# Ledger of designs, part 8: peptides against a protein of PDB entry 5KEZ

Target 1, 320 residues: chain A of PDB entry 5KEZ
Amino acid sequence: NVAIYNPFRPWWERYQPVSYKLCTRSGNEDEFRNMVTRCNNVGVRIYVDAVINHMCGNAVSAGTSSTCGSYFNPGSRDFPAVPYSGWDFNDGKCKTGSGDIENYNDATQVRDCRLTGLLDLALEKDYVRSKIAEYMNHLIDIGVAGFRLDASKHMWPGDIKAILDKLHNLNSNWFPAGSKPFIYQEVIDLGGEPIKSSDYFGNGRVTEFKYGAKLGTVIRKWNGEKMSYLKNWGEGWGFVPSDRALVFVDNHDNQRGHGAGGASILTFWDARLYKMAVGFMLAHPYGFTRVMSSYRWPRQFQNGNDVNDWVGPPNNNGVI

## One batch from the design tools (peptide; aimed at target 1 W12 Q16 L115 D253)

Design b1_p9_8_s3 (made by RFdiffusion4, then SolubleMPNN; from b1_p9_8 with T4S H9F)
Fold by OpenDDE base, seed 5:
Structure b1_p9_8_s3 (fold): chain B 320 residues (1-320), chain A 9 residues (1-9)
Amino acid sequence: as target 1 above (320 residues)
Amino acid sequence: GSASRPVYF
């Protein structure tokens, strides 16, 4: 991914890929392979956060300022380490003036335009699908158990399906022969927008962001909500079917004070309430549960916004 | 001028 220095190595640089090399601040490919092996050997499975909707931001300077030193040129859409070129992006398909998503009530913009400047891959192209599949298959062959598909809301479900259809069976050294990768898709659907979580059920599980949002309001006792109302928690609250749901109290995005539930989201910053929420989630049978492991950062609120919400994990001058 | 990864609102 790109190496961002202003601000200094933010967490979100991880989501601006310039190649599919397993070479980041977390380590190199050999180290990753070693970790996957060690984890699998003790029954801990690895699921990769796969960023396949986009490459880096369009405004990032061309060069080799990346975690593996790969050259890239956002201006010309040149990512030779893949390789991708201008033919592999949706620039001509997006019809907004900025090239970015401007209206989330327009599903075509959401899927064909850039997510806040992130160069949007043309996932309709078999070439692009194949490059992504090769990346994911390499990970599968290493021994990962599945994937979180980042920004799935911004990809056409059929394009995702086409990629998934290219995937290998899981590594038989650790998984039964014929096992398929576990897929969960990040789709933010709190209602009110045309793109629905149900659009993606055919590809695997989806993130149920209503879970954390609604649980937060209940635990916080907002709007007269009571814990006793959770008796029919899950489908009874209008959430997706349990067998399609990936549930969580918070994630790295909404942990930063806004988005996908806003202020209702509980985090470790509110330790007591957070423990209550996580405890309830783990005790309740609805959905596939995900527990967050995060870090503290020096929050600095200005006009209700944390100006340091970019801060990444603890590091030594950029080295993790 | 570098693009950030957005936080969904």
Scores: peptide ipSAE 0.070, ipTM 0.816, DockQ to the pose 0.669
OpenDDE base, seeds 1, 2, 3, 4: peptide ipSAE 0.064, 0.066, 0.066, 0.062; ipTM 0.806, 0.824, 0.817, 0.815

Design b1_p9_8_s4 (made by RFdiffusion4, then SolubleMPNN; from b1_p9_8 with R5K H9F; failed a check: a repeat of another design)
Amino acid sequence: GSATKPVYF

## One batch from the design tools (peptide; aimed at target 1 W11 Q16 H258)

Design b1_p10_1 (made by RFdiffusion4)
Pose (drawn by RFdiffusion4):
Structure b1_p10_1 (pose): chain A 320 residues (1-320), chain P 10 residues (1-10)
Amino acid sequence: as target 1 above (320 residues)
Amino acid sequence: SVVAYRPSVS
């Protein structure tokens, strides 16, 4: 991924890919393979955060400021380490004047245009689908059990299916024959938009962002909500079917207060209420549960938004 | 509309 130095090494630089080499601030390919093997050998599975909707920001300076030193040039669309060229992006397919996503009532541009200027991969091309599949198959054979598909709302459900069609079964040393990767797709669907999370049920589960937003408001006793109202918690509150939901109280994104749910999201900063919300979630049968494990940063709210929400993991001059 | 925080820089 792009090594971003202003601001200094933000957590979200990891969502701007430069190549598919397994080489990050978290470690190299040997350390990654070692982790997956050791965890599988004690029965704990690894799920990978797959960033496949885009490469890096279109305004990022060319050069080798990358986590493995790979060269890249966003202005010329050259990502030779993959390799991707200008033919591999949606510049000609997007219909907005800016080339970015401008209107979320238009389902087409949400898919074909650049998300906040991030170079949008042409996922309809077999070559691009193959390069992504090659990356995910490399991970599957190492032994990962599934994927979180980042920014799934900005990918066509059919393009995702075409990529998943190309995946191997899970490593037969650890998983039964015919096992398929566990897929959960990040789609923020709070209603009121043309894109519905149900559009993605053919590919795997989806993240249910309504879950934590509603639970936070309820536990905080905001907006007239009471815990007694949780008697019919689940699809009774308009959530996706339980067997398609990946649920959580907070995630790495919205724990910073800017996200789906804003200030209502309970986090480790609100430890007493947070424990209660996690407890309710873990006790209730709805959904497959994910628990957040975080790091501290110097929060500094100005106008209800944290100007330090970009700060990366604890580090010494960028080394984690 | 809300999306996950995926900003870019120059």

Design b1_p10_1_s1 (made by RFdiffusion4, then SolubleMPNN; from b1_p10_1, 7 letters changed)
Fold by OpenDDE base, seed 4:
Structure b1_p10_1_s1 (fold): chain B 320 residues (1-320), chain A 10 residues (1-10)
Amino acid sequence: as target 1 above (320 residues)
Amino acid sequence: AVDSTRPTFA
């Protein structure tokens, strides 16, 4: 991915890929392979956060400032390490003046235009699908158990399906023969927008962002909410079917005080309430649970926004 | 909902 130095190596640089090389702030491919093996050998499975909707931001300077030194040129849509070129992006398909998503009530914009300037891959193309599948299959062959598909809301479900149909079975050294990768898709659906979580059920599980938002409201005792209302927690609250849900109290995005869920989201900053929420989540059978492991950073609020929300995990000069 | 935590960089 792109190496960002201003601010210094933010967490979100990870979500601006320039190649599919397993060479990042976390280590090289050999180290990753070693980690996957060691984890699998003790029953710990690895699920990769796969960034396949886009490449890096359109405004990033061309060059070799990347975690593996690969050259890239956002201006010309040139990512030779893949390789991708101008033919592999949705520049001509997006009809907005800016090239970015301008209206989230327009599903076509949400899928075909750039997410906050991130170069949007043309996932309708078999070439693009195949390059992504090759990346994911390499990980599967290493021994990962599945994937979180980043920004799934911004990809057409059929395009995702086409990629998933190209995937190998899991590595038989650790998984039963014929096992398929575990797929969960990041789809932000809090209602009110045309794209629905149910659009993605055919591909695997989806993130249920209503879970953390509503649980936060209840635990905080906002709007007269009571714990007793949780008796029908899950589908009874309008959430997706349990077998399609990945649930969580917070994630890295809404932990930063904005985005999906808003102020209701509980985080480690409110330790007591957070423990209550996480404890309830783990005790309740609804959905597949995900527990957040985060870190403290020097929050600095200006006009209601944390100007240091970019700060990544503890690191040694950018290496984590 | 917008995911504004993915900024572009010049």
Scores: peptide ipSAE 0.166, ipTM 0.857, DockQ to the pose 0.719
OpenDDE base, seeds 1, 2, 3, 5: peptide ipSAE 0.054, 0.059, 0.048, 0.100; ipTM 0.798, 0.806, 0.784, 0.838; seed 5 fails the geometry check

Design b1_p10_1_s2 (made by RFdiffusion4, then SolubleMPNN; from b1_p10_1, 8 letters changed)
Fold by OpenDDE base, seed 4:
Structure b1_p10_1_s2 (fold): chain B 320 residues (1-320), chain A 10 residues (1-10)
Amino acid sequence: as target 1 above (320 residues)
Amino acid sequence: AVDSTEPTFA
């Protein structure tokens, strides 16, 4: 991915890929392979956050400032380490003046235009699908158990399916023969927008962002909400079917006041309430649970926004 | 709702 130094190595640089090389702030491919093996050997499975909707931001300077030193040129849509070129992006397909998503009530914009300036891959193309599948298959062959698909809302479900249909079975050294990768898709659906979580059920589980948002309201005792109302928690609250739900109290985005969920989202900053929410989530059978492991950073609020929301995990001069 | 990845880099 792009190595960003202003601000200094933010967490979100990881979501701006320039190649599919397993060479990042976290280590190289050999180290990753070693980690996956060691984890699998003790029954810990690895699920990769796969960034496949886009490459890096359109405004990033061309060069070799990347975690593996690969050259890239956002201006010309040149990512030779893949390789991608101008033919592999949706520049001509997006109809907005800016090239970015301007209206989230337009499903076509949400899927065909750039997410906040991130170069949008043409996932309708078999070439692009195959390059992504090759990346994911390499990970599967290493021994990962599945994937979180980043920004799934911004990809057509059929394009995702086409990629998933190219995936190998899981590595039989650790998984039963014929096992399929576990797929969960990040889809922000709090209602009121045209793209629905149900659009993606055919591909795997989806993130249920209503879960953390509503649970936060209840635990905070907002709007007269009571714990007793949680008796029909899950589908009874309008959430997706349990077997399609990936649930969580917070994620890295809404932990920073971004993404989805608003002010109701509980985080480790509210330790007591957060523990209550996480405890409830783990005790309740609804959905597949995900527990957040985060870190403290020096928050600095200006005009209601934390100007340090970019701060990544504890690191040694950018290496984690 | 928006995924909060930040693409801007000067």
Scores: peptide ipSAE 0.078, ipTM 0.788, DockQ to the pose 0.631
OpenDDE base, seeds 1, 2, 3, 5: peptide ipSAE 0.070, 0.025, 0.035, 0.030; ipTM 0.773, 0.573, 0.560, 0.677; seeds 3, 5 fail the geometry check

Design b1_p10_1_s3 (made by RFdiffusion4, then SolubleMPNN; from b1_p10_1, 7 letters changed)
Fold by OpenDDE base, seed 5:
Structure b1_p10_1_s3 (fold): chain B 320 residues (1-320), chain A 10 residues (1-10)
Amino acid sequence: as target 1 above (320 residues)
Amino acid sequence: AVFSTRPTFA
């Protein structure tokens, strides 16, 4: 991914890929392979956060300022380490003036335009699908158990399906022969927008962001909500079917106080309430549960917003 | 209107 120095190595640089090389601040491919092996050998499975909707930001300077030193040129859409070129992006499909998503009520913008400037891959192209599948298959062959598909809301479900259809069976050294990768898709659907979580049920599980938002409201006792109202928690609250839901109290995005769920989201910053929420989640049978592991950072609020929400995990001068 | 989006990466 790109190496961002202003601000200094923010967490979100990880979501700006310039290649599919397993070469980041977390380590190299050999180290990753070693970790996967060690984890699998003790029954811990690895699920990769796969960033396949986009490459890096359009405004990032061209060069070799990346975690593996690969050259890239956002301006010309040149990512030779893949390789991708200008033909592999949705620039021509996006009809907004900025090239970015401007109206989230327009599903075509949401899927064909850039997410906050991130160069949007043309996932309709078999070439692009194949390059992504190659990346994911490499991980599968290493021994990962499945994937979180980042920014799935911004990809057409059919394009995702086309990629998934290219995937290998899981590594038989650790998984039964013929096993398929576990797929869960990040789709932010709190209602009121045209793109629905149900659009993606055919590909695997989806994130249920209503879960954390509503649970936070209940635990905080906002709007007269009571714990007793959780009697029909799950589908009774309008959530997706349990067998399609991946549930969580918070994630790396919304624990920063904005986005999906807003201020209702409980985090480790509210330790007691957070433990109550996580405990409830783990005790309740609805959905497939995910527990957050995060870190503290020096929050500084200005006009209700944390100006340091970019801060990444603890590091030594950029080295994790 | 506030939409359900991920935070800005900038």
Scores: peptide ipSAE 0.088, ipTM 0.818, DockQ to the pose 0.363
OpenDDE base, seeds 1, 2, 3, 4: peptide ipSAE 0.055, 0.065, 0.064, 0.051; ipTM 0.789, 0.799, 0.802, 0.795

Design b1_p10_1_s4 (made by RFdiffusion4, then SolubleMPNN; from b1_p10_1, 8 letters changed)
Fold by OpenDDE base, seed 4:
Structure b1_p10_1_s4 (fold): chain B 320 residues (1-320), chain A 10 residues (1-10)
Amino acid sequence: as target 1 above (320 residues)
Amino acid sequence: AIDTSRPTFA
């Protein structure tokens, strides 16, 4: 991915890929392979956060400022380490004036235009699908158990399916023969927009963002909400079917105070309430649970926004 | 990625 130095190595640089090489702030491919092996050998499985909707931001300077040193040129859509070129992006397909998503009530914009300037891959193309599948298959062959698909809301479900259909079975050294990768898709559906979580059920599980938002409201005792109302928690609250749900109290995005769930989201900053919420989640059978492991950072609020929400995890001069 | 047009519950 791109190496950003202003601000200094933010967490979100990881979501701006320039290649599918396994060289990151966390280590190189050999180190990753070693980690996967050691984890698998003790029954801990690895699920990769796969960024396949886009490459880096269109405004990032061309050059070799990347975690693996690969050259890239956002201006010309040139990512030779893949390789991708201008033919592999949705520049001509997106019809907005800016090239970015301007209206989230337009599903076509949400899928075909750039998410906050991130160069949008043309996932309708078999070439693009195959390059992504090759990347994911390499990880599968290393021994990962599955994937979180980043920004799935911004990809057509059929394009995702086409990629998934190209995937290998899991590595038989650790998984039963014929096992398929575990897939969960990040789709932010809190209602009010045309894209629905149910659009993605055919590909795997989906993040249920209503879970954290509603649970936060209940635990905080907002709007007269009561714990007794949780007796039909899950589908009874309008959430997706349990076997399609990936549930969580917070994630890296909404714990920073903006976006899905807003102020209702409970985080480690509210330790007591957070423990209550996480405890309830782990005790309740609804959905597949995900527990957040985060860190403290020097929050600095200006006009209700944390200007330091970019701060990444503890690191040694950028190396995690 | 960050969805910049999500509903908020502030």
Scores: peptide ipSAE 0.090, ipTM 0.795, DockQ to the pose 0.092
OpenDDE base, seeds 1, 2, 3, 5: peptide ipSAE 0.079, 0.072, 0.047, 0.037; ipTM 0.806, 0.810, 0.791, 0.778

Design b1_p10_2 (made by RFdiffusion4)
Pose (drawn by RFdiffusion4):
Structure b1_p10_2 (pose): chain A 320 residues (1-320), chain P 10 residues (1-10)
Amino acid sequence: as target 1 above (320 residues)
Amino acid sequence: SMAVMKRSTR
């Protein structure tokens, strides 16, 4: 991923890929393989956050400011370490004047245009699908059990299916024969938009962002909500079917207060209420549960938004 | 850009 130095090494630089080499601030390929093997040998699975909708920002300076020193040039669309060229992006397919996503009532541009200027991969091309699949198969054979598909709303459900069609079964040393990767797709669907999370049920589960937003408001006793109203918690509140939901109280993004749910999302900063919300979630049968494990940063709210919400993991001059 | 920081709101 791109090594971003202003601001200094933000957590979100990891969502701007430069290549598919397994080489990050978290470690190299040997350390990654070692982790996956050790965890599988004690029965704990690894799920990978797959960033496949885009490469890095179109305005990022060319050079080797990358976590493995790989060269890249966003202006010329050259990512030779993969390799990707200008033929591999959606510049010619997007119809907005800016080339970015401008209107979320238009399902097409949400898919084909650049998300906040991130170079949008042409996922309809077999070559691009193959390069992504090669990356995910490398991970599957190392022994990962599934994937979080980042920014799934900005990918066509069919393109995702075409990529998943190319995946190996899970490593037969640890998983039964014919086992398939666990897929959960990150789609923020609070209603009122043309894209529905149900559009993605063919590919795997989806993140249910309504879950934490509603639970936070209820536990905080905001907007007239009471815990007694949780008697019919689940699809009774308009959530996706339980067998398609990945649920959580907060995630790494919206714990910073800017996200789906804003200030209602309970986090470790609100420890007393947060424990209650996690407890309710873990006790209730709805969904497959994910628990957040975080790091502290110097929060500094100005106008209800944290100007330090970009701060990366604890580090000494960028070393985690 | 910093806009990437909040790309996941929708």

Design b1_p10_2_s1 (made by RFdiffusion4, then SolubleMPNN; from b1_p10_2, 6 letters changed)
Fold by OpenDDE base, seed 3:
Structure b1_p10_2_s1 (fold): chain B 320 residues (1-320), chain A 10 residues (1-10)
Amino acid sequence: as target 1 above (320 residues)
Amino acid sequence: SLAVGRWRTF
């Protein structure tokens, strides 16, 4: 991915790929393979956060400022390490003046335009699908158990399905023969927008962002909410079917006060309430649970916004 | 600015 130095190595640089090489702040491919093997050998499975909707930001300077030193040129849409070129992006398909998503009530913009400047891949193309599948299959062959599909809301469900149909079965050294990768899709659906979580049920599980948002209001006792109201927690609260839901109290985005949930989201900053929420989540049968492991950063609020919300995990000069 | 965030709608 792109190496960003202003601010210094933010967490979100990881979501700006320039290649599909397994060479990042976390280590190289050999180290990753070693980790996957060691984890699998003790029954711990690895699920990869797969960034396949886009490449890096359109405004990033061309060059070799990347975690594996690969050259890239956002301006010309040149990513030779893949390789991608201008033919592999949705620039001509997006009809907004900026090239970015401007109206989230327009599903075509949400899928075909750039998410905050991130170069949007033309996932309708078999070439693009195949390159992504090759990347994911390499990971499957290493021994990963499945994937979180980042920014799934911004991809057409049919394009995702086409990629998934190209995937190998899981590595039989650790998984039963014929096992398929576990797939869950990041879709932010709190209602009010045309894109729905149910659009993606055919591909795998989806993130249920209503879970953390609503649980936060209850635990915080906002608006007279009571724990007793959780008796019909799950589908009774308007959430997606349990067998399609991946649930969580917070994630890296809304932990920073952005995205789905707003101020209701409980985080480790409110330790007591957070432990109550996580404990409840783990005890309740609804959905597939995910527990967040995060870190403290030097929050500095200016005009209600944390100017340090970019800060990544503890590191040594950018190396985790 | 070269900083590109990932903030989405609620």
Scores: peptide ipSAE 0.076, ipTM 0.832, DockQ to the pose 0.548
OpenDDE base, seeds 1, 2, 4, 5: peptide ipSAE 0.067, 0.066, 0.069, 0.072; ipTM 0.821, 0.828, 0.820, 0.826

Design b1_p10_2_s2 (made by RFdiffusion4, then SolubleMPNN; from b1_p10_2, 5 letters changed)
Fold by OpenDDE base, seed 4:
Structure b1_p10_2_s2 (fold): chain B 320 residues (1-320), chain A 10 residues (1-10)
Amino acid sequence: as target 1 above (320 residues)
Amino acid sequence: SLAVNRRFTF
């Protein structure tokens, strides 16, 4: 991914890929292989956050400022380490004036235009699908158990399916023969927009962002909400089917006030309420649970926004 | 939209 130094190595640089090389702030490919092996050997499985909707931002300077030194040029859509070129992006398909998503009520914009300037890959192309599948299959071969698909709402479900259909079975050294990768898709669906979580059920599980938002309201006792109302928690609250749901109290985005959930989202900053929410989540059978492990940073709010929301995890001069 | 993942580009 791109290496950003202003601000200094923010967390979000990880979501701006320039190659599919396993060479990042967390280590190189050999170190990753070693970790996966050691984890698998004790029954801990690895699920990779796969960024396959886009490459880096269109405004990032061309050069070799990347975690593995690969050259890239956003202006010319040149990512030779893949390789991708201008033919592999949706520049001509997106019809907005800016090239960015301007209206989230337009599903075609949401899927064909750039997410906050991130160069949008043409996932309709078999070439692009194959390059992504190659990346994911490499990870499967290493021994990962599955994937979180980042920014899934910004990809056509059929394109995702086409990629998933190219995936190998899991590594038989640790998984039963014929095992398929575990897939969960990040789709923000709080209602009111045309793209629905149900559009993606055929590909795997989907993040249920209503879960954290609603649970936060209940635990905070907002709007007269009571714990007794949780009697029919899950599908009874309008959430996706349990077998399609990945649930969580917070994630890295809404922990920072970004994306879905707003002020209702509970985080470690509110330790007591957060523990209550996480405890309830783990005790309740609805959905596949995900527990957040985060860190403190020096928050500084200006006009309701934390100007330090970019701060990444504890690191040694940028290396995690 | 409230349903946005905020990732910054510079």
Scores: peptide ipSAE 0.116, ipTM 0.858, DockQ to the pose 0.169
OpenDDE base, seeds 1, 2, 3, 5: peptide ipSAE 0.089, 0.071, 0.080, 0.096; ipTM 0.839, 0.828, 0.834, 0.853

Design b1_p10_2_s3 (made by RFdiffusion4, then SolubleMPNN; from b1_p10_2, 6 letters changed)
Fold by OpenDDE base, seed 5:
Structure b1_p10_2_s3 (fold): chain B 320 residues (1-320), chain A 10 residues (1-10)
Amino acid sequence: as target 1 above (320 residues)
Amino acid sequence: SLAVGRWKTF
């Protein structure tokens, strides 16, 4: 991914890929392979956060300022380490003035335009699908158990399906022969927008962002809500079917004070309430559960916004 | 701008 120095190595640089090389601040491919092997050998499975909707931001300077030193040029859409070129992006398909998503009530913009400047891959192209599948298959062959598909809301479900159809069975050294990768798709659907979580049920599980948002309001006793109202928690609250849901109290995005659920989201900053929410989630049978492991950072609020919401994991001058 | 952050609609 790109190396961002202003601000200094923010967490979100990881979501700006310039190649599919397993070469980041977390380590190299050999180290990753070693970790996967060791984890599998003790029954801990690895699920990769796969960033396949986009490459890096369009405004990032060209060069070799990346975690593996790979050259890239956002201006010309040149990512030779893949390789991708200008033909592999949706620039001509997006019709907004900025090239970015401007109206989330326009599903076409959401899928074909850039997410906050991130160069949007043309996933309709078999070439692009194949390059992504090759990346994911390499991980599968290493021994990962599945994937979180980042920014799935911004990809056409059919394009995702086409990629998934290219995937290998899981590594038979650790998984039963013929096993398929576990897929969960990040889709933010709190209602009010045309793109729905149900659009993606055919590809795997989806994130249920209503879960953390609603649970937060209940635990906080907002709007007169009571825990007794959780008797029909799950589908009874309008959530997706349990067998399609991946549920969580918070994630790295909404942990930072805004977004899905807004102020209702409980985090480790609200320790007691957070423990209650996580405890409830783990005790309740609805959905596939995910527990967040995060870190503290020096929050500084200005006009209600944390100006340090970019801060990444603890590091020593960029070294994790 | 100096950097492109990653924020999604919520």
Scores: peptide ipSAE 0.073, ipTM 0.816, DockQ to the pose 0.472
OpenDDE base, seeds 1, 2, 3, 4: peptide ipSAE 0.065, 0.066, 0.063, 0.060; ipTM 0.805, 0.822, 0.808, 0.803; seeds 1, 4 fail the geometry check

Design b1_p10_2_s4 (made by RFdiffusion4, then SolubleMPNN; from b1_p10_2, 8 letters changed)
Fold by OpenDDE base, seed 3:
Parts: C-alpha cells; structure tokens; sequence
Structure b1_p10_2_s4 (fold): chain B 320 residues (1-320), chain A 10 residues (1-10)
C-alpha cells in the first residue's frame, strides 16, 4: 500500500493498495507465512481484510512511496506491480463531476464511482477479477481461512460472486479437503439507502452495523432503552438473519466516531460499558461474533471531531 | 487532500 507521511503513517494507508504484494508495515511475505503457519498449528485461523474494491487515492503522488517499494502512478492509473492500467478502472462509468460518489442514494454511483477519491476498479472485467482472485488464492494457499471483503457495499454483488467462484479450496495441510474460505462482506446498511445487506447474502455473511449501533443505545440507556428489551435481540430487532450476520460492538472506523452508529458506538474508551456490551455479545447466540482489539491514541477534539483519528497502532517509526 | 480518512464514507 501507499506509505503516507502526512499525517505520519496513518492506519488508513493500509486501505490504499498499490499492489497485491504481501509487504506491509507488519512485515514481509515470509513473516506472514510464518505467522499463518504458527497460528494454524495451534488452531488459530487467519482471516484477511481484502481490499479489492479500489487502489490508492487519485491524489496520491506517483513514485515508489509504498510499503513494498513498488512504483505506482494514480494519475495515469498505472499500477505495474499488479499490473493495472487505465483500462482497469471505472473512470468512464462514473458520471459525477468529481469522479467520486456524490449521492449515496444512487446505487450506481456507490458502485461505479470513487469512494472518497479511491481509484475504483472495474470489477466487471475478467482480467481484474482474475488478478484479485490470484491475490486471494495466494493467501488461501499460504493457509488463511477466509476474508473480510472491504467496501463490499461499493462492489456489485455479482462481481464479488465472480471473484469468489475463482477461489481455491482451503489449504489441506490445516483444513479438511474441499473446505471453502469463510467470507464476510463489509456492508454498511443502517437503512435509508438503496443498497441493502440482503443484496450480498448470496456471497457470504454480511456485517450487521445495526448491532453495535443499537446495542450502544441500550447499554447507554439512551431513549429509554432497557436491557430487558434485548429479549428478542437479533432478527426481532430488524437485523439480518443470524446465519448471515457478522456482529461486533465496534470496528476500526466507527470507534473513531464517524458514521455507522455514530456516538452510540461503545468502545474501549468507555471501558465498563464496553465490557458489558462485549460480554453480552459473546453470550448471545445471534450472529458470528467479532471482538475488536484496538489501542489508545492521543485524541484531540476540535469542534467535536478528533483531529488525531488518523493515528495508527503503536509502532516503531512506522513499522508495526 | 492526500489524507483520505475512511470514516468520511459513512
């Protein structure tokens, strides 16, 4: 991915890929292989956050400022380490003036335009699908158990399906023969927008952002909510079917106070309430649970916004 | 802006 130095190595640089090479702030491919092996050998499975909707931001400077040193040029859509070129992006499909998503009530914009400037891959193309599948298959062959598909809301479900249909079975060194990768898709659906979580049920599980949002209000006792109202927690609260849900109290995005639940989201900053929420989640049978492991950062609020919400995990001069 | 915060998509 791109190496961003202003601000200094933010967490979100990880979501701006310039190649599918396994060289990042966390280590190189050999170190990753070693970790996956060690984890699998003790029954801990690895699920990769796969960023396949887009490459890096359109405004990032061309050059070799990337975690693996690969050259890239966002301006010309040149990512030779893949390789991608201008033919592999949705620039011609997006009809907005900016090239970015401008209206989230327009499903076509949400899928075909750039997410906050991130160069949008043409996932309808078999070439692009194959490059992504190759990346994911490499990870499967290393021994990962599955994937979080980042920004799935911004991909056509059929394109995702086409990629998934190209995937190998899991590595038989650790998984039963014929095992399929576990897939869960990040889709933010709190209602009110045309894109629905149910659009993605055919591909795998979907993130249920209503879970953390609503649980937060209950635990915080907002709007007169009571714990006793959780008797029909899950589908009874309008959430997706349990067998399609991946649930969580918070994630890396919404713990920073923006969208997908807003201020209702409980985080480690509210330690007692957070423990209550996480404890409830783990005890309740609804959905597949995910627990967040985060870190403290020097929050600085200006006009209600944390100007340091970019701060990544503890690191040694950018290396984690 | 070079600083693309993912939270802006929400």
Amino acid sequence: as target 1 above (320 residues)
Amino acid sequence: SLAIGRWKRF
Scores: peptide ipSAE 0.080, ipTM 0.843, DockQ to the pose 0.459
OpenDDE base, seeds 1, 2, 4, 5: peptide ipSAE 0.074, 0.072, 0.078, 0.078; ipTM 0.836, 0.838, 0.837, 0.833

